# Peptides against a protein of PDB entry 6GMG: the designs that were tried, part 155

Target 1, 331 residues: chain A of PDB entry 6GMG
Amino acid sequence: DSDDRVTPPAEPLDRMPDPYRPSYGRAETVVNNYIRKWQQVYSHRDGRKQQMTEEQREWLSYGCVGVTWVNSGQYPTNRLAFASFDEDRFKNELKNGRPRSGETRAEFEGRVAKESFDEEKGFQRAREVASVMNRALENAHDESAYLDNLKKELANGNDALRNEDARSPFYSALRNTPSFKERNGGNHDPSRMKAVIYSKHFWSGQDRSSSADKRKYGDPDAFRPAPGTGLVDMSRDRNIPRSPTSPGEGFVNFDYGWFGAQTEADADKTVWTHGNHYHAPNGSLGAMHVYESKFRNWSEGYSDFDRGAYVITFIPKSWNTAPDKVKQGWP

## One batch from the design tools (peptide; made by RFdiffusion4, then SolubleMPNN)

Design b2_p11_6_s2
Fold by OpenDDE base, seed 5:
Structure b2_p11_6_s2 (fold): chain B 331 residues (1-331), chain A 11 residues (1-11)
Amino acid sequence: as target 1 above (331 residues)
Amino acid sequence: PPPPPRNLPPP
């Protein structure tokens, strides 16, 4: 029950973390210990360590989304999302492939659609776009200058994003970022901001008006990236979980992983930070744990989800929640 | 791997 959620207590600013434990290639720790690490490594504002505030601890307590929330400074809106889908693979597999033994046609189509997404290419597209945005931000002191720079960069690269409408999430993302408008954040100065990335895993079959088969096995046509841009329309993502295929089966609504702005060129070496569930130390779920996973373990996901998106948002450059290098675990 | 997360929607 969501009513069992508890806000983790404050940790002293100078308290060092206990060692993380290895867990299937991930580094794992309890949420209280993550707060200690966060205060030592990620809490810095203008170069000064900060104690995680009660509000930030409350955000964190919401689980995997809480990790992204506390590091991005806002609840994920997921509006500027990227993915990669191999249309040819999808069509060929549908045409030439066959359902596995005991697999229904709907289950087969859902699986083939899921397997037609390329998580690595989706991630690389988001990184490419974030890099373009960062170049556009660098010398822009107002939003107009940022948008002009962005259009120029896209034109130079012959990027299809140059054709997006001015109201598109691509162009509106910065102005819709609360920290951009904050006096102690961007203060309406784009050059004080940087692009960051997180990922969301979710279910495609969320339309309640669709067939039961789509809700159970996935909607092969839902949440595909637009050709050329890689943009995913996330407007229909309402955090609805997969429908049970058998009595007593239950699926979860989403998973979030925080990447930030790591500069590691090898995707397999990038670190993704995520949580296992909301913090309920006195409830059946127990205390929240935080994982630091390599890309392979993050992108593998769960059977609960058949879509992955890589989302761009912005944070002030003065924040250290998205450093260029992230070390897995402690020490 | 650990079980999938149980997460809360925004308040």
Scores: peptide ipSAE 0.195, ipTM 0.859, DockQ to the pose 0.391
Fold by OpenDDE base, seed 2:
Structure b2_p11_6_s2 (fold): chain B 331 residues (1-331), chain A 11 residues (1-11)
Amino acid sequence: as target 1 above (331 residues)
Amino acid sequence: PPPPPRNLPPP
C-alpha cells in the first residue's frame, strides 16, 4: 500500500554509518544507514558535507527510483537512454531455435528478444556518449558552445548521433536538466555540469492495445535501440508492469540503479546503487534497504523485466553524488 | 537475489 510510505528521519551530519552486510554478492544496508553514508561520502556541495534534506529523504523513500532521484537531483525522465541489441542473434535464434517444452511461440520470441540485448555493450555505449558529452561541456560557458562542441566531437568520431534532430533528447537533455538552470547548480554554465549514468529495468510489453501474449511474455519489437546511435525511444515506457501469466502472480513496474560517473574501466568492477522497495517501516514491506551491487548483479535483473536501458543525465560538478570512485559497502 | 523492488510512482 502506497499509503504506508514514510520519509526516513534525519540523521546527524557527523554520524558514521554502521557496516554494510553482504547479501547475495551485494552490500546491503537499511535506508537510514545509507543516509549516513550518503552524508559522509556523497552529500558534498562545493566540498562541504550536507545533511540530507527532508525533501531528499522523501525522494529516497520511494525505493530504487529514490536512490537515483536523490543522487541525480530529479525524478528520472529516462529520455536519453541507450541499449545494445544483437539483431543477427535475434533473427538467427528465431529462425533456427525452437520453443522449449511447454513454451508458447510468444513466450519463445519474448525470451529470445530479451536474450538478444547486451547489457554490457549498452552500458559501454552510454559511457562512450557520456565521455563525449563531458568533453563538450568542459570549456563551454553557454548552451550554444556546448552544442557546437558536441557536434564537433561527434563528427570527429563519425558518430551517428550527429544526425539527431536538434530537438532530440540527446541535444535537449542539458537544457532540460533543472540543476543546470539553478544558481547553486550549473547556473546555465555547461562547464559546471557533468554527465552521469543510471540504469532502468522495465517491461517491454506495455502496449495495452497489443496482444495479451505480448503483455505476458514481452514485445520482441519494443524498446530496441536505433541502429548506429543506440538510442532507445522511451516514450512508450509508462511504468506498466508485466501482465501476470497465472492467477495471483504480480510483477513490479521498474528497477533503477545509480552508477553516476565512475571512472573504473572494467564494467564488472563498477558499483550500482539501488533500493529494494519504498520505505514502509510500519507496513508489510518494512524498512527500505539499499544495495550496492557490482555490474553483474545489477545487470542480471529480474523476470519482471525484459529491457534494460542506460540513461544519461547531468548533475553539477559541485555535487559529490557521482564520484570517480565508488566503494562498495562500509567502511 | 533479493526480491524485485516494490516502487511507487512519482507524486
Scores: peptide ipSAE 0.196, ipTM 0.859, DockQ to the pose 0.391
Fold by OpenDDE base, seed 3:
Structure b2_p11_6_s2 (fold): chain B 331 residues (1-331), chain A 11 residues (1-11)
Amino acid sequence: as target 1 above (331 residues)
Amino acid sequence: PPPPPRNLPPP
């Protein structure tokens, strides 16, 4: 229950983290210890360590989304999302494949659709676009210059994103970022901003007007990336969980993982930071834990979700919440 | 793997 959520207490700025523990190939720690790490590693503004504010601790306490929230500086809007879907694989498997023993047709189609998404290619597309955006930002001192640079970069690469409408989330994302407008943030100067990436796992079968089978087993046609661009229309994502298929079964609404702006070229070596649940130290869920996972463990997701999207947003370059190199765990 | 998260929507 939301009433059990508690804001973690402040940690002294100079308090070092306790060692993280290994957990199924991940580094795991309690939220209070993550705050200690965050203050040592990620808290820097203009090169100076900062204590995590009460507001930031409150954001963090919301669980997996809280990790992305505190590091991005805003609650995820998910408007600029990318994925990769193999349409040929999907069609071929539907045509030539067969339901497993006991698997319904709807279950089969939902599974085939899920398996037709390529998380690595989706992540790669987001990284590619973020790189283009970062080049467009680098020497742009107003939004007009940024947009012009972006269009030029896209044209040079013959990228289908060049054909997006000016009102598209792709072009409007920067202006819609609060930290871009903040005096101590971007101060309306694109060159002070950088693109960052996080990921969201969610359920495709969220349409209440659709069949019960789609709500239980997935909607094969929902949340597919647009051809050429890789853009996913996230407007229909309302954080509705998968419907139970059996009595007593329950599913979670979403999972969020923070990547930031790591420069590690090998996707498998990238680190994703996420939380297990909202912080409820006195409730049934207990204290929030934070995980640092490699891409393989992050991208595997859960049966609760059949979609993954890789989302681009922006943070000020003066923030250290998205460093070039992320080390898993502590020390 | 750890159990899936239980997250709260934004306030």
Scores: peptide ipSAE 0.254, ipTM 0.897, DockQ to the pose 0.407
Fold by OpenDDE base, seed 4:
Structure b2_p11_6_s2 (fold): chain B 331 residues (1-331), chain A 11 residues (1-11)
Amino acid sequence: as target 1 above (331 residues)
Amino acid sequence: PPPPPRNLPPP
């Protein structure tokens, strides 16, 4: 019930977090304690700690999306999304594979499609692109210089993204970032910005005009990355959950995980921060908890979702919400 | 693993 959402109270700026708890290979804490950690570690603007504002606490209270929201400074638009799909694997498994006992054809095709996505390669692609963008940003003092640098970098790497339209989410992402235009943010200076990454898990079978089978078991053709670029068209993602396959079954709309700009080269060692649900301390769901997961635990996802996307956005370099190194838990 | 999240859409 959306009516049970509560904004967590303010935490004193100097209040230290309590230790996180281990939970299924993750570090877990209640949202109030995450606010304390955030103020100590991630709150810095121009090197100065900040108390999490009421607005930021309200954003955070929305659950997993709230973690990405508070750290990116905007509600996720998901416009610049990447994934990796093995078309040869998909075709081969459809041809040579067989449905499991009791599995329908539609269920089989949906499962095979899900299994044909490679989360690690999708993440790697997003990191590659973010790296290119960061190089293009570094010495660019206006958008034109940034775009020129970006095109040069892409040409040097023979990257298919060089052929994208100037109005594409790829080239327009920076100018469409509110913090880029803010005086205390980028102030229209690309060199003050950096690329950051978050991930979204969601359901492919969202088309209401499609078959019931696609809504229940997935749409094998939906949300595939474009060849060469890895770009996913997210325009059809309307946060519609999977349809129930049995009476009483219910699925959730999405999951969001915050990565930021970690420099850890080993994907398996990267830390992903996410929430369990919206904050409802007086409701049936209870208080929101925040998890810090390694990539393996994040990328595993849930049966609620059959797609994962890795999204690039931008934040000011003066923010410390995306540090080079992230540690699980506290201290 | 913990249960899947229940998150609110944007206001």
Scores: peptide ipSAE 0.248, ipTM 0.890, DockQ to the pose 0.391

Design b2_p11_6_s3 (from b2_p11_6, 3 letters changed)
Fold by OpenDDE base, seed 2:
Structure b2_p11_6_s3 (fold): chain B 331 residues (1-331), chain A 11 residues (1-11)
Amino acid sequence: as target 1 above (331 residues)
Amino acid sequence: SAPLPRNLPPP
């Protein structure tokens, strides 16, 4: 019950974290201890440690989305999302493949669609685009200069994103970032901002007007990336969970993983930070835990979700929530 | 696998 959510208490700025614990190949800790780590490692504004504010602690308490929220500075809008889908694989498997024993046609199609997404290629596309954006930001002191730089970069790379509308999420993402406009953030100076990445796992079968089968087993046609750009239209993602296939079955609405701006070239070595649920220390769910996972563990996802998107947003360079290197666990 | 997240939408 959402009413059980509690904001974690403040942690002293100088309090060091307890060691993280191994959990299913991940580093795991309770939310309060993550706050301690965050204050020591990620809290810096202009090189100075900051205590996590009550507002930030409240954001964090919302679970996995809270981790992305506190580190990005805003609730995820998911507007600039990328994925990779192998259309040929999908078509071939539908044509030549067969449902498993006891698998319905809808279940088969949903599974094949899920398996046709490539999380690694999706992530790589987002990193590529973020890199282009960062180059465009570097010497731009107003939005116009940023947009001009961005268009030039895209033209040089013959990137299909150059054909996106000026009002598209791709071009409007910076101006729609609250921290870009903040005096202590970007102060309307693109060169003070950097692109960062997070990921969302969610369910494709969210259309209530569609068949029950799509809601139960996935919508094979939903949330596919556009050819050439890799952009995913996330407008229909309303955080609706998978429909139960049996009585008593329940699915989770979404999962979020924070990557930031790590420079590790090997995707498999990148660290993703995420939470297990909203903080309910006095409720049935218990205290929120935070996980730091390698890409493989993150990208595996859960049966609750059949889509993964990699989303670009922006934070001020003065923030240390997206360092070049993320160390898994503590110490 | 890690426990499944149960996450809340924003207020």
Scores: peptide ipSAE 0.072, ipTM 0.805, DockQ to the pose 0.399
Fold by OpenDDE base, seed 1:
Structure b2_p11_6_s3 (fold): chain B 331 residues (1-331), chain A 11 residues (1-11)
Amino acid sequence: as target 1 above (331 residues)
Amino acid sequence: SAPLPRNLPPP
């Protein structure tokens, strides 16, 4: 019950975290202890530690999306999303593969589609684009200069994104970022901003006008990246969970993981921060826990989801919510 | 695996 959500209390600015504990290859802690770590490591504005505000604690209390929310400074809009899909693998498996024992045709097609996505390549595409954007930001003091730099970078790399419409999420993402316009944020200066990445796992079978089979087993044609650009149209993602395939079965609507702007070149060594559920210490779900997972554990996802997207947004460089290096756990 | 998230959309 959403009514059980509670905002975690404030933590003293100088309070050190308790040790995290290992949990299924992840570092795990209760939300209050994550707030302590966040204040010591990620809270810095212009190099000075900040106490997590009541508003930020409220955002965090929403669960996995709350982790991305508090660190990005806004609720995820998911407009600039990337993925990688192997069309040849998909077609070949459909043609030459066979359903497993007891597997329906729809279940087979949904599974094959899910398995045709490459999470690592999707992540690498997002990192590539974020790098291009960061170069364009660094030498720009107004939006016009940023856009010109971006187009030049894309042209030099012969990137298909250069052909996107000027009003596309790709070109409009910066101007639509609240912190870009804030006096203590970007102050309309692109060079004060940097690109950051988070990931969303969700269900493909969200079209209520489609067959029940697609809602149960996935829509093989939904949320595929555009060829060349890797852009995913997220406009049809309405946070609708997978439909039950058996009585009593239930699925979750989404999962979010925060990456930020880590510089680790090996994807397998990158750290993803996420939450298990909204904070309900007096409810049936209990207190929210925060996990710091390696990419392998994050990208594996759950049977609740058959799509993964890697999303780019922007934060001020003065924020330390997206450091170059993230250490898993505490100490 | 880690427990599945039960997350809320914004109000």
Scores: peptide ipSAE 0.060, ipTM 0.797, DockQ to the pose 0.401
Fold by OpenDDE base, seed 4:
Structure b2_p11_6_s3 (fold): chain B 331 residues (1-331), chain A 11 residues (1-11)
Amino acid sequence: as target 1 above (331 residues)
Amino acid sequence: SAPLPRNLPPP
């Protein structure tokens, strides 16, 4: 269990990483080697390379979420999440489709719901919103100015997000970001911050009061984006894994992928960084590995999950954890 | 397929 987790040791600041290896179309390395790469490429604050701190190494050791944690500077809250769901496709497939041989009705409905989500469109929506936010941040020196700019940008684009409540995660996300308030971070100056993106894969059937079928095969109605905005209510996500469908079967609670602020226009060429599990070099799971995947490999996900969300948060512009260009692997 | 993650929630 979690008792086997170990914090990776410090790596010398000037130690170069070993070459990554190809793994199922991804670049793969052990967590210690990722720390080396991170120190060379992503560690820079105010233009200065830094050693990954003990705290950051501890965060990283938590697995896939640790990669997002160390790069975003906070544990993912997932409050500002986006997805794309094709309601017409869903309704049509339910009406005209048929369960596969041996597939239960609940399994069929869960599968159809999963297939009605479009990961690429969800990602594009998040990028669009992040771009709007970045424009609003650019010349805003206080939160009021940022919010005014944001509202203007949304109005100009006729975006449904303009109708969100002032208490919505959309408008409160910046003020709720710890690094925004830090003296060496944003220092309460929005123009010092930038929007970044990560993704979470998770299970829809998390309601313990729901039917066993929903827990096993998914809840078709859960975690759908709001029409127009694309916002997903993540308040009911409690990191509960899919229920086993057969004896001895077990599923994972979630997967996280870090994108940051890459400017590559082609979604298929974007790089997503994620981990396989918490670091347990002396345990049954073994050492944590870090993967750098192209969008296709990231968005494919696993049978453990039937939902994907693309989440916006903020980091100081002085951090280099979200560069414009990310290279897959090493060298 | 790539190995499935086993991830921990925050403490």
Scores: peptide ipSAE 0.064, ipTM 0.801, DockQ to the pose 0.388
Fold by OpenDDE base, seed 3:
Structure b2_p11_6_s3 (fold): chain B 331 residues (1-331), chain A 11 residues (1-11)
Amino acid sequence: as target 1 above (331 residues)
Amino acid sequence: SAPLPRNLPPP
């Protein structure tokens, strides 16, 4: 129950974390211990470690989205999202494949659509775009300069994003970032900002006007990336979970994973930080746990979700919530 | 498999 959510207490700034525990190939710890790690590793503003504020602890308490929230500085809007979808594979499998034994046509189509997404390629696209954006930011001291640099970079790479509208999420993302406008953040200086990445897993069949089968088994046509750009229209994502297929079955609304700005070239070695649920130490769910997963474990997702998007946002370079290297666990 | 998250939307 949402009313059971509790804000974790403050942790002393100098308190070191307890060792993380191995869990399903991940490093796992309770939220209070993650706060300790966060204060030691990620809390730095202008090189000085900070105690996690009450506001930040409250954000964190919301679960997996809270991890992304506290590290990005804002609740995820998911407007600048990327994915990769193999249209040829999808068409071929629909044409030449057949439902498994006991699988309905709707189940088959939903499954084939899910399997036609490539998480690794989606992540790679987001990293590519983030890299372009970072180059555009580097020497830009106002938004106009940033946009000009961005267009130039895209033109040089013959990237289809160069054709996006000026009001598109791609070009408007920076100006819509609160920390960009903050005096102690970007202070309206693009060169003080950097692009960061997080991922969202969610359900495609969210349209209440669609068939029950789409809500149960997925909407094969929903949340596909645009050809050439890889952009996903996330406007229809309303955090609606998969519909139950049997009595007593229930699904989760979403999962968020924080990547930040790791420079590790091997996707399989990248670390994704996420939470299991909102913090409810006195409720049925119990205390929130935080996981640090390798990409393989993150990208596997759950049956609750049939879409994965990789989202770009921005944080001030003075923040250390998105370091070049992330170490899994503690110590 | 790791436990599935039960996450809340922002207020």
Scores: peptide ipSAE 0.069, ipTM 0.804, DockQ to the pose 0.403

